# Designs tried in a protein design run: peptides against a protein of PDB entry 4X86. Part 46

Target 1, 56 residues: chain A of PDB entry 4X86
Amino acid sequence: EGPQLLLSEAVSRAAKAAGARPLTSPESLSRDLEAPEVQESYRQQLRSDIQKRLQE

## One batch from the design tools (peptide; made by RFdiffusion4, then SolubleMPNN)

Design b2_p20_7_s2 (from b2_p20_7, 12 letters changed)
Fold by OpenDDE base, seed 2:
Structure b2_p20_7_s2 (fold): chain B 56 residues (1-56), chain A 20 residues (1-20)
Amino acid sequence: as target 1 above (56 residues)
Amino acid sequence: SALREELVQQALREVRAQIP
């Protein structure tokens, strides 16, 4: 599997892996994480990290 | 929120681990 490009999906996977159960509803958290500005920031960070690894 | 930021950082850590 390649890197997850959707922040909401990545966070959902991370939360499950960590056994985390947010006090906020999953739907509310997902809605927050799906905000365009948050998703864009994640996309940029992910792209940067991939580029750095490819340059090593 | 602190929760959101922590989850984002955890997600990034797991994504980085998948980068070959």
Scores: peptide ipSAE 0.136, ipTM 0.664, DockQ to the pose 0.679
Fold by OpenDDE base, seed 4:
Structure b2_p20_7_s2 (fold): chain B 56 residues (1-56), chain A 20 residues (1-20)
Amino acid sequence: as target 1 above (56 residues)
Amino acid sequence: SALREELVQQALREVRAQIP
């Protein structure tokens, strides 16, 4: 599958893989991660990483 | 949030590992 572009989904998968359980509810964490500015920052980092790999 | 940042970095690491 291609890279996950939604931060909330990527974090949920990462947390599950690591067996991590946040102290706050999953819904509260998702709400925070879905904030546009947070999602945009993630998108920019992901885009940069993809571009770096394509340029290797 | 330290938790948020750590989870974001972990997510990025996993995504990077999937990039060919």
Scores: peptide ipSAE 0.138, ipTM 0.670, DockQ to the pose 0.687
Fold by OpenDDE base, seed 5:
Structure b2_p20_7_s2 (fold): chain B 56 residues (1-56), chain A 20 residues (1-20)
Amino acid sequence: as target 1 above (56 residues)
Amino acid sequence: SALREELVQQALREVRAQIP
């Protein structure tokens, strides 16, 4: 129900919802999305977006 | 990669839509 806080899970869900299949293998994509620096960047963006919405 | 970024942005869009 709530927002996806794990990037790899969020992307997987987004791709499924859109009916999109990446040209890159799922394993390679998952490896990339699970990288800590990528996850951290996502977390920061998500946190910022949530904060902006809360301040609205 | 561009693909990763596009998917990340799509994920963020969907998350934002879920924020009450």
Scores: peptide ipSAE 0.139, ipTM 0.672, DockQ to the pose 0.656
Fold by OpenDDE base, seed 3:
Structure b2_p20_7_s2 (fold): chain B 56 residues (1-56), chain A 20 residues (1-20)
Amino acid sequence: as target 1 above (56 residues)
Amino acid sequence: SALREELVQQALREVRAQIP
């Protein structure tokens, strides 16, 4: 499997692996994670991290 | 949201672990 490019999918996997449950409603959390600015910031961070690893 | 940010950081950590 490749890196998760969608924040919501990555967070879901992370939360499940950690056994974490949000204090807010799942719907509220999903709404936040699906916000374009949040997804874009994640994409940029992920891209940067991948590029850094390739350049090491 | 502190929770959101923490989950994002955890997600990034797990993704980084998969980068060869």
Scores: peptide ipSAE 0.138, ipTM 0.669, DockQ to the pose 0.656

Design b2_p20_7_s3 (from b2_p20_7, 10 letters changed)
Fold by OpenDDE base, seed 4:
Structure b2_p20_7_s3 (fold): chain B 56 residues (1-56), chain A 20 residues (1-20)
Amino acid sequence: as target 1 above (56 residues)
Amino acid sequence: SALREALVQQALREVRAAIP
């Protein structure tokens, strides 16, 4: 249930949209962002934000 | 990581902006 976007993909899209290129290697960044606890935290925040937006 | 946190927050901003 809930949002299924991977954090790593969302961050990649955000970086491109902002014209940003992190100095950290793409592989190292992806490895960090794919950690289960990081992904879960993102999912919880995203779900909460969507719910707030739908209720305003 | 400060970089990770900044990118996560930016990702959340992008998603929120796309919510109808």
Scores: peptide ipSAE 0.128, ipTM 0.652, DockQ to the pose 0.534
Fold by OpenDDE base, seed 3:
Structure b2_p20_7_s3 (fold): chain B 56 residues (1-56), chain A 20 residues (1-20)
Amino acid sequence: as target 1 above (56 residues)
Amino acid sequence: SALREALVQQALREVRAAIP
């Protein structure tokens, strides 16, 4: 439920913004970042960060 | 991996910076 922010997309944007290129192949990295447990960890951290920001 | 962790943290930093 709710809007879904994909970690793989977020990391891609972050890498571009930083001018960084991972030494890992894009395909392998994307596959790893799309793993459900990794995505869930990201979602939890993101939600926590948003909540903290809203409370400031 | 260290790379994955670093990229995740960078992604979180980018998103946090965009939070109004």
Scores: peptide ipSAE 0.130, ipTM 0.654, DockQ to the pose 0.545
Fold by OpenDDE base, seed 1:
Structure b2_p20_7_s3 (fold): chain B 56 residues (1-56), chain A 20 residues (1-20)
Amino acid sequence: as target 1 above (56 residues)
Amino acid sequence: SALREALVQQALREVRAAIP
């Protein structure tokens, strides 16, 4: 089984790279990012993006 | 959440850029 792609980790990296600091509560954001349906949506989008890249 | 959507989209952009 491959490594798990965590949305929380990806978003943290993205925020840092963009120099962005959310004005909302970090706890609220974390709760959203850890929701199974949100994580699954991210995984599906990521998988789709990888597949599209391989097709190019 | 607009913030969540923006961060998710940015995360996806970062990942796409890293895909060889």
Scores: peptide ipSAE 0.129, ipTM 0.650, DockQ to the pose 0.519
Fold by OpenDDE base, seed 5:
Structure b2_p20_7_s3 (fold): chain B 56 residues (1-56), chain A 20 residues (1-20)
Amino acid sequence: as target 1 above (56 residues)
Amino acid sequence: SALREALVQQALREVRAAIP
């Protein structure tokens, strides 16, 4: 099992927290973020970060 | 995309901060 949070959801949350509104179309950005290879890279990084915290 | 990378890194920073 691994992290289930979608990258697009995480980015949306981060953008809101930062008060940022990308000039790029939200739909285009979401489509890019939902690409399988991008999502997988995020999942791996997130998993690594969690493991790092558990080892501290 | 530079924009994508910036947003991804920000998201990761916020997730890390939320990890106990």
Scores: peptide ipSAE 0.129, ipTM 0.653, DockQ to the pose 0.542

Design b2_p20_8_s1 (from b2_p20_8, 10 letters changed)
Fold by OpenDDE base, seed 4:
Structure b2_p20_8_s1 (fold): chain B 56 residues (1-56), chain A 20 residues (1-20)
Amino acid sequence: as target 1 above (56 residues)
Amino acid sequence: SFADEVASAYVEANRGVLFE
């Protein structure tokens, strides 16, 4: 339940759009961002941010 | 989109840490 957005996917897309190159590699960065604990933290933040935006 | 806005902010906030 809740937002089902992948941090790794979103950041990958944003980095490409901005021409931002990872300090390591795209693959290493994606692997790090796909870690369950990182994704869960992002999910919680995203949910909170959505709520804040809706309240404005 | 909202997701793109958040992700873009994430990229910029991590320049020098995750990104050049």
Scores: peptide ipSAE 0.544, ipTM 0.896, DockQ to the pose 0.639
Fold by OpenDDE base, seed 3:
Structure b2_p20_8_s1 (fold): chain B 56 residues (1-56), chain A 20 residues (1-20)
Amino acid sequence: as target 1 above (56 residues)
Amino acid sequence: SFADEVASAYVEANRGVLFE
């Protein structure tokens, strides 16, 4: 239930669009952002933010 | 999209930390 979006994927697309280069490497950044606890936090935030927008 | 907006903000907020 809820949005099924990956932080790592979203950030990867956004970074490319902005021409932003990772300080380490794309691979290292992806590993960090794919950590279960990081992804779970993002999922919760995204869900909350969407709900807030729906209430506007 | 909303996801892209959030991700873009994330990138900009982390300049100097995760991104150049």
Scores: peptide ipSAE 0.545, ipTM 0.897, DockQ to the pose 0.660
Fold by OpenDDE base, seed 1:
Parts: sequence; structure tokens; C-alpha cells
Structure b2_p20_8_s1 (fold): chain B 56 residues (1-56), chain A 20 residues (1-20)
Amino acid sequence: as target 1 above (56 residues)
Amino acid sequence: SFADEVASAYVEANRGVLFE
């Protein structure tokens, strides 16, 4: 359960919008951000942040 | 969107680490 949002996808969009260039490559960055432990950490953070926003 | 806001913050927080 929880938000269904990929960190790699979100960051890719944000980087493009900001004109931010990866230090390595877009592909390498995506691979790093798709690691299960990274995605799980993001999911937990996102869930927490959403809850905080709703409580404001 | 909220997702974009979070992602943008992530990008900015990682300048010099993941991004130029």
C-alpha cells in the first residue's frame, strides 16, 4: 500500500524541468534511483510528507 | 503537483552529489 510513485521517474522529470544535469548520466542516475532500498526509502518519506502536508 | 515539489527539492538537495 501507499503512494505509487517511482523516485527515478519523479527525479527525472524534476531534473529536466530544472535543467539540472546529472553528474554521471541520466541512465546511470535512473539505475541508481531504481534500487529497491532507495525506492522503499522514498516511498516511506513520501508517505510521511503527504501526511504532514494534509495535517497543515 | 506535490510529487513535482518533492522531486524538485530532491534535485536541489543533491546538487554537487547527483547533479551539477
Scores: peptide ipSAE 0.547, ipTM 0.897, DockQ to the pose 0.639
Fold by OpenDDE base, seed 5:
Structure b2_p20_8_s1 (fold): chain B 56 residues (1-56), chain A 20 residues (1-20)
Amino acid sequence: as target 1 above (56 residues)
Amino acid sequence: SFADEVASAYVEANRGVLFE
């Protein structure tokens, strides 16, 4: 239910596009961003932001 | 895309914390 987007994947793409290097490593950052609580927060934010756009 | 916009903002907001 809801959008199926991964924060780790999206951030990885965005960082590469911006030429932004992780302070640690891509792998370490990905592991941190794949934590269930982090992903859930992202999912909630996406859902909220989409709803806001639809209401504009 | 929308996802890319959100992710880009996330990267910029975390410079000095997660990113150089």
Scores: peptide ipSAE 0.546, ipTM 0.897, DockQ to the pose 0.655

Design b2_p20_8_s2 (from b2_p20_8, 9 letters changed)
Fold by OpenDDE base, seed 3:
Structure b2_p20_8_s2 (fold): chain B 56 residues (1-56), chain A 20 residues (1-20)
Amino acid sequence: as target 1 above (56 residues)
Amino acid sequence: SFSDEVAAAYVAANRGRLFE
């Protein structure tokens, strides 16, 4: 239930679009952003933010 | 998309820490 979006994927696309290069490497950044606790926090934030928009 | 907007803000907010 709810949005099934990956922070790592979204950030990867956004970084490329902005021409932003990771300070370490794309692979290292992806590993960090794919950590379960980070992904869970992102999922909760997305869900909350979407709900807020729907209430506007 | 909304996720793209959030991700773009994330990138911008982390220049110097995660991104050049």
Scores: peptide ipSAE 0.557, ipTM 0.899, DockQ to the pose 0.667
Fold by OpenDDE base, seed 5:
Structure b2_p20_8_s2 (fold): chain B 56 residues (1-56), chain A 20 residues (1-20)
Amino acid sequence: as target 1 above (56 residues)
Amino acid sequence: SFSDEVAAAYVAANRGRLFE
């Protein structure tokens, strides 16, 4: 239930678009962003932000 | 997309910490 978006995927695309290079490596950063608690926080933020926009 | 906007802000906010 809810949005099925991956923070790691979104950030990877955004970093490439911005020409931003990870201080470590793309792979290392992706692993960190794939942590369950990080992904859950992102999911909650997305849901909250979408709800806010719908209420405007 | 909305997710791209959020991700772009995330990258920008983390320059120097996660990104060059």
Scores: peptide ipSAE 0.560, ipTM 0.899, DockQ to the pose 0.645
Fold by OpenDDE base, seed 1:
Structure b2_p20_8_s2 (fold): chain B 56 residues (1-56), chain A 20 residues (1-20)
Amino acid sequence: as target 1 above (56 residues)
Amino acid sequence: SFSDEVAAAYVAANRGRLFE
């Protein structure tokens, strides 16, 4: 349950939009951000942040 | 979008660690 949004996808888009270059490579960064524990942490953060925003 | 806002903050917060 919760938002189905990949951190790797979101960060990839944001980095491109900001002209931010990964210290390693886009592919390496994506692999790192796709790790299950990282994705789960992001999911929890998103859920919390969305709830806070809805309560404003 | 909200997701873009969060992602942008993530990028900004990780300059020097993940991004130049």
Scores: peptide ipSAE 0.562, ipTM 0.899, DockQ to the pose 0.642
Fold by OpenDDE base, seed 4:
Structure b2_p20_8_s2 (fold): chain B 56 residues (1-56), chain A 20 residues (1-20)
Amino acid sequence: as target 1 above (56 residues)
Amino acid sequence: SFSDEVAAAYVAANRGRLFE
């Protein structure tokens, strides 16, 4: 339940759009961002941020 | 989209740490 957007996917797309290159590698960064604890933190933040936007 | 905006902010906030 709740938003299920992938941080790794979103950041990958945003980095490409911004011409930002990872200091390590795209693969290493994606792997780090795909960690369950990182994704869960992102999910919680995303849910909270959406709620804040709706309240404005 | 909202996701794109959040991701863009994430990239910008992590220049020098995660990104060149």
Scores: peptide ipSAE 0.559, ipTM 0.899, DockQ to the pose 0.646

Design b2_p20_8_s3 (from b2_p20_8, 9 letters changed)
Fold by OpenDDE base, seed 1:
Structure b2_p20_8_s3 (fold): chain B 56 residues (1-56), chain A 20 residues (1-20)
Amino acid sequence: as target 1 above (56 residues)
Amino acid sequence: SVADEVASAFVRANQGRLFE
């Protein structure tokens, strides 16, 4: 029910997979992704999406 | 994985702001 990846880790992986380059410095991006409100939103979305997938 | 899908959506949603 909890996240297995931090948002920053998951996004880093996704960005690399998509070939997406950060517009900001890696450090700035990391700080943005570590913001509590952003991480909490990610946790909630992840939880919701997992539940939806299990119900499919 | 679901995490990858959510993260991918995040990247796409923030293209032009955080990503090229």
Scores: peptide ipSAE 0.564, ipTM 0.893, DockQ to the pose 0.682
Fold by OpenDDE base, seed 4:
Structure b2_p20_8_s3 (fold): chain B 56 residues (1-56), chain A 20 residues (1-20)
Amino acid sequence: as target 1 above (56 residues)
Amino acid sequence: SVADEVASAFVRANQGRLFE
């Protein structure tokens, strides 16, 4: 699927779990989540957290 | 999961901007 879809799904789940409602339009939120810098940050954090868990 | 933790942090970090 790709990182952008995984992030979008994860954010959707997290927002629901927290009872957080989007303040922006769905289209704007999608654009923000699809931004290259956001995707790269997500990928790096995901990789880092996985590595940390494996080392613990 | 790791993805949920990262996503939760993202939501919290963007509370005033993207989420209420």
Scores: peptide ipSAE 0.568, ipTM 0.893, DockQ to the pose 0.666; fails the geometry check
Fold by OpenDDE base, seed 2:
Parts: C-alpha cells; structure tokens; sequence
Structure b2_p20_8_s3 (fold): chain B 56 residues (1-56), chain A 20 residues (1-20)
C-alpha cells in the first residue's frame, strides 16, 4: 500500500471541492479530524472500501 | 480516488453537524 492519506487532508479537499463550509473554524475541524480514534476509523473504512472495489 | 470518495461521503454525512 502506498502513502496513507489522513482524514483531515482528504476531507479538506472534498469540502473545498463541494463548496461545503465548516460550521467551526477550519483549524478546529482539522484538529478534530486528527484525533487517533477518528483516523483509525477512517483507515478501516478506507481499507474496507478498497477491498470491496478490488473484489468487484 | 477511493480516498476522495470516502471523504466526500463523510462531508455529506456530516452536513448540519460539521459542515453547512
């Protein structure tokens, strides 16, 4: 597996692309998304989605 | 990318809580 993207990085890109503005400051959002438990959840979801696509 | 798709779903799922 290549470089692992952090949720905060991916979500920042997605939010900007969609024109979605955070309800809190971008800094607060980034801090929340960097929490270890959130990152672990994202990693698991990402792995699951990749595996699903490889099996399709 | 898969990461972008997951992130986009996350944004949509959290509109009203984290995003407008």
Amino acid sequence: as target 1 above (56 residues)
Amino acid sequence: SVADEVASAFVRANQGRLFE
Scores: peptide ipSAE 0.563, ipTM 0.893, DockQ to the pose 0.684
Fold by OpenDDE base, seed 3:
Structure b2_p20_8_s3 (fold): chain B 56 residues (1-56), chain A 20 residues (1-20)
Amino acid sequence: as target 1 above (56 residues)
Amino acid sequence: SVADEVASAFVRANQGRLFE
């Protein structure tokens, strides 16, 4: 699985856990999740958080 | 997991725009 699938899957799980429903169509949500800035932010956050945990 | 934490923050940050 690539980063896009990981984000999409994680967001799906998180939304379900929170009972949050998408306001947009599935296609629109997918486009938003695939936006370069969103993908990069996700990658950076994952990397940063993993590094923090490694230091604990 | 880290992924879930980041995803949860994403959902919260986008409530009102992408999510109810």
Scores: peptide ipSAE 0.566, ipTM 0.893, DockQ to the pose 0.671

Design b2_p20_8_s4 (from b2_p20_8, 9 letters changed)
Fold by OpenDDE base, seed 3:
Structure b2_p20_8_s4 (fold): chain B 56 residues (1-56), chain A 20 residues (1-20)
Amino acid sequence: as target 1 above (56 residues)
Amino acid sequence: SVADQVARAFVEANRGVLFE
């Protein structure tokens, strides 16, 4: 795992673990979460959070 | 992992909107 992990993949795993079902469809949700701007925001957040942990 | 934590928070924050 790391900044290269897709938000859609991470969310898919988390949803399954939590027993949460998409209100639309897995495919539609993945399509929305794979939008370039969404993925970039996720990458930046993930990178920032990792850096915070390294500073602890 | 950090990714799992972020993803879990995302799921919970969007119950009723994206998730049941």
Scores: peptide ipSAE 0.601, ipTM 0.900, DockQ to the pose 0.746
Fold by OpenDDE base, seed 5:
Structure b2_p20_8_s4 (fold): chain B 56 residues (1-56), chain A 20 residues (1-20)
Amino acid sequence: as target 1 above (56 residues)
Amino acid sequence: SVADQVARAFVEANRGVLFE
């Protein structure tokens, strides 16, 4: 999994695994996390983390 | 995975705001 994975999808999985219940509807949260600026930040974070691992 | 780690951190960082 890499930069093409949506944050909304990743967070959905993580929340379920952690037993974390959204304070709003899952659909509403997913919509917010699909905003272009949010997805771009996520992509940058993933890229940065991958690069850091490659340099270790 | 890296994606899972980022997502888990996001969930934990937003408890009380986006998550219970």
Scores: peptide ipSAE 0.600, ipTM 0.899, DockQ to the pose 0.725
Fold by OpenDDE base, seed 2:
Structure b2_p20_8_s4 (fold): chain B 56 residues (1-56), chain A 20 residues (1-20)
Amino acid sequence: as target 1 above (56 residues)
Amino acid sequence: SVADQVARAFVEANRGVLFE
């Protein structure tokens, strides 16, 4: 797993593991999180976090 | 994984907004 992973996929798995139910629907949430601008923000954050951890 | 940690934080940060 890394920057290539979709935020929608990661969040879906995390929500399921945490027993967190979407206030709308899993499908609606996934659609929102699949927006290109959202995915790009996630990719940048994930890359930054990975780099920080490697430097710790 | 880091992705799992970020995703978990996202879920918790959005309780009451995106999640119950």
Scores: peptide ipSAE 0.601, ipTM 0.899, DockQ to the pose 0.714
Fold by OpenDDE base, seed 4:
Structure b2_p20_8_s4 (fold): chain B 56 residues (1-56), chain A 20 residues (1-20)
Amino acid sequence: as target 1 above (56 residues)
Amino acid sequence: SVADQVARAFVEANRGVLFE
């Protein structure tokens, strides 16, 4: 999974795996995390982190 | 994956705020 993965999807999967329940609702949280500016920040961070891994 | 690591860190960093 790379920069094409949505933050909302990644977090949903991680929360499920960790047994962590949103304090609001899964739908509300996903909606907030799907905001374009949030997704763009995630994409940039993810890309940067991948590059860091490749350099190690 | 990097995405999973970032997502897990996000969940843990936001316990008490976004997650129980």
Scores: peptide ipSAE 0.601, ipTM 0.899, DockQ to the pose 0.727

## One batch from the design tools (peptide; made by RFdiffusion4, then SolubleMPNN)

Design b2_p21_1_s1 (from b2_p21_1, 6 letters changed)
Fold by OpenDDE base, seed 5:
Order: structure tokens, then C-alpha cells, then sequence
Structure b2_p21_1_s1 (fold): chain B 56 residues (1-56), chain A 21 residues (1-21)
């Protein structure tokens, strides 16, 4: 149920597109972004955003 | 060709979410 986009993948693509790098380190960032609770929060927020757009 | 300063985890998450939208 809901979008299946991975936060780690979304951030990786966005960072590349924007020429951005993490404040700490790539390794620390990856560890944080792969935490299940962080991924789930992202999924819920993304689902909500998409649903709002579809209702416009 | 965009170059940004180092970003926090939260800023990068917002950036990723923006790309997904």
C-alpha cells in the first residue's frame, strides 16, 4: 500500500541532480537513511503528498 | 551544474521528497 520509493534512492538521485553532498559523510548519511522508521516516515509523507496532488 | 554547500540529513530528505513530487 502506497508508494514504494526508497528514501535512500530518492536522496541519492536528488543529491546528484543538485550537486549536493552530506554535511557529515556519505557513510553516516546512508546509515541514517536506511533506518526502517526513517524510511516509513518518508513513505507516509510521500503518499500524503501524492494524494493531495491527485485531488487537485 | 548546480553546486550546493554541504546539507544536513533533513535538508537532503526534503530535497529527495521534492524530486519525487
Amino acid sequence: as target 1 above (56 residues)
Amino acid sequence: SRVLPPLSREELIELGRSLAR
Scores: peptide ipSAE 0.553, ipTM 0.865, DockQ to the pose 0.317
Fold by OpenDDE base, seed 3:
Structure b2_p21_1_s1 (fold): chain B 56 residues (1-56), chain A 21 residues (1-21)
Amino acid sequence: as target 1 above (56 residues)
Amino acid sequence: SRVLPPLSREELIELGRSLAR
């Protein structure tokens, strides 16, 4: 339950919109962003942020 | 279309969050 937006997808959208590139490499970035613990942390933070915004 | 300097993982994550809001 909650937002299902993937961190990798969010970053991809942002990078495209802003014309941004990673400091290291796309491959290294992908490995980092696809780590389960990183994705789950992002999901929880996003869920919390959205809930806070809805309560404002 | 614009080109930014290379960004760290943390900067890119923050950028992603900002667009998701």
Scores: peptide ipSAE 0.547, ipTM 0.865, DockQ to the pose 0.312
Fold by OpenDDE base, seed 2:
Structure b2_p21_1_s1 (fold): chain B 56 residues (1-56), chain A 21 residues (1-21)
Amino acid sequence: as target 1 above (56 residues)
Amino acid sequence: SRVLPPLSREELIELGRSLAR
């Protein structure tokens, strides 16, 4: 339940939109972003952000 | 070429969250 955007996809879209690139490498970044705990943290934070906006 | 300097993993995650809000 809640937002189901993949962190890797969100970051890719954001990087493209902002003209940004990783400090290390795309490959290194992808490995980090594919970690399940990292994805879950992102989901929880995004969910929290949305909840806060709805309560404002 | 690029608009922003290279960003850390944390900065890119924050950027992704920002656009997803």
Scores: peptide ipSAE 0.552, ipTM 0.864, DockQ to the pose 0.326
Fold by OpenDDE base, seed 1:
Structure b2_p21_1_s1 (fold): chain B 56 residues (1-56), chain A 21 residues (1-21)
Amino acid sequence: as target 1 above (56 residues)
Amino acid sequence: SRVLPPLSREELIELGRSLAR
């Protein structure tokens, strides 16, 4: 239906690619990113971004 | 070695979104 990339996975990939680390800790970051409401917010934002790109 | 300074959760989320685009 919509974007299925998990936020935690997206952040992991991005952090690796950019050589970035979390401000707090990997463990606390993972807990935050895996919260359902946070994942859903990310999904909605990503969907919106994709929709905007398709309209360009 | 690390290229960027430590990032907040929101900054990392934005980074993830940028990668997805």
Scores: peptide ipSAE 0.557, ipTM 0.866, DockQ to the pose 0.339

Design b2_p21_1_s2 (from b2_p21_1 with L2R T8S A18S S21Q)
Fold by OpenDDE base, seed 3:
Structure b2_p21_1_s2 (fold): chain B 56 residues (1-56), chain A 21 residues (1-21)
Amino acid sequence: as target 1 above (56 residues)
Amino acid sequence: SRVLPPLSREELIALGQSLAQ
């Protein structure tokens, strides 16, 4: 198994680095970002992007 | 299936904010 890249983690790190905060609670943000359909779409996208980059 | 472009740092932040609202 390779490293897990989560959308929630990516957004969280980006937001923290920029000092950005959502209007809703962090818990609500995490809930939405951790939704399985959202994460799965991100996983597939990331996999595709990485594969394309390796082929370049 | 639809292929989305890679998200920039700013886009990731915007996405998170949008999903929270």
Scores: peptide ipSAE 0.070, ipTM 0.552, DockQ to the pose 0.061
Fold by OpenDDE base, seed 1:
Structure b2_p21_1_s2 (fold): chain B 56 residues (1-56), chain A 21 residues (1-21)
Amino acid sequence: as target 1 above (56 residues)
Amino acid sequence: SRVLPPLSREELIALGQSLAQ
């Protein structure tokens, strides 16, 4: 099994890069983003997006 | 089990606003 790229981590990095301030509880959002079905959806999207990027 | 629609860069950033410290 390869390294896991978590949606929660990706979103966190995006927030920091943008210098964004939270409007809601970060703990609540992270909890939702770490849900298995959400993470699996992200994994599929990431794989698809990478493949598309490589084809461009 | 739910399947979420694709997330754009802007959507990721928007969601990240809530995850910011």
Scores: peptide ipSAE 0.072, ipTM 0.558, DockQ to the pose 0.067
Fold by OpenDDE base, seed 4:
Structure b2_p21_1_s2 (fold): chain B 56 residues (1-56), chain A 21 residues (1-21)
Amino acid sequence: as target 1 above (56 residues)
Amino acid sequence: SRVLPPLSREELIALGQSLAQ
């Protein structure tokens, strides 16, 4: 398998950089973001974003 | 398949918060 970019990691990094905290517990947020269907959607989004970047 | 526009940092944060609630 190739490198894996996780939505949960992306959101966590963004939130940390912005000093933002979820209204619910961090653990609950992480579980939701790590759901297979959510992660798959993110994977597809990343692929699309990369393709768009290459076309710029 | 559905394709969403690129998400900004703020949008990612908002999305995460929304999913948790």
Scores: peptide ipSAE 0.077, ipTM 0.566, DockQ to the pose 0.061
Fold by OpenDDE base, seed 2:
Structure b2_p21_1_s2 (fold): chain B 56 residues (1-56), chain A 21 residues (1-21)
Amino acid sequence: as target 1 above (56 residues)
Amino acid sequence: SRVLPPLSREELIALGQSLAQ
């Protein structure tokens, strides 16, 4: 398969760039973001967004 | 198990900030 982008990594980088802090523990949030169903949802959204951009 | 709805750029940034801090 092609390159994979992890939601957890994307969120982590975004958080650092924005300087945001979660109400819950970062570890708990990371665990949730690394759940396979969540990652799959992100993958599909990412693919959709890329396709949409290419159509513009 | 759950399927998340689409995340906006703002939501993603907010979540990322939570992880970074």
Scores: peptide ipSAE 0.069, ipTM 0.567, DockQ to the pose 0.073; fails the geometry check

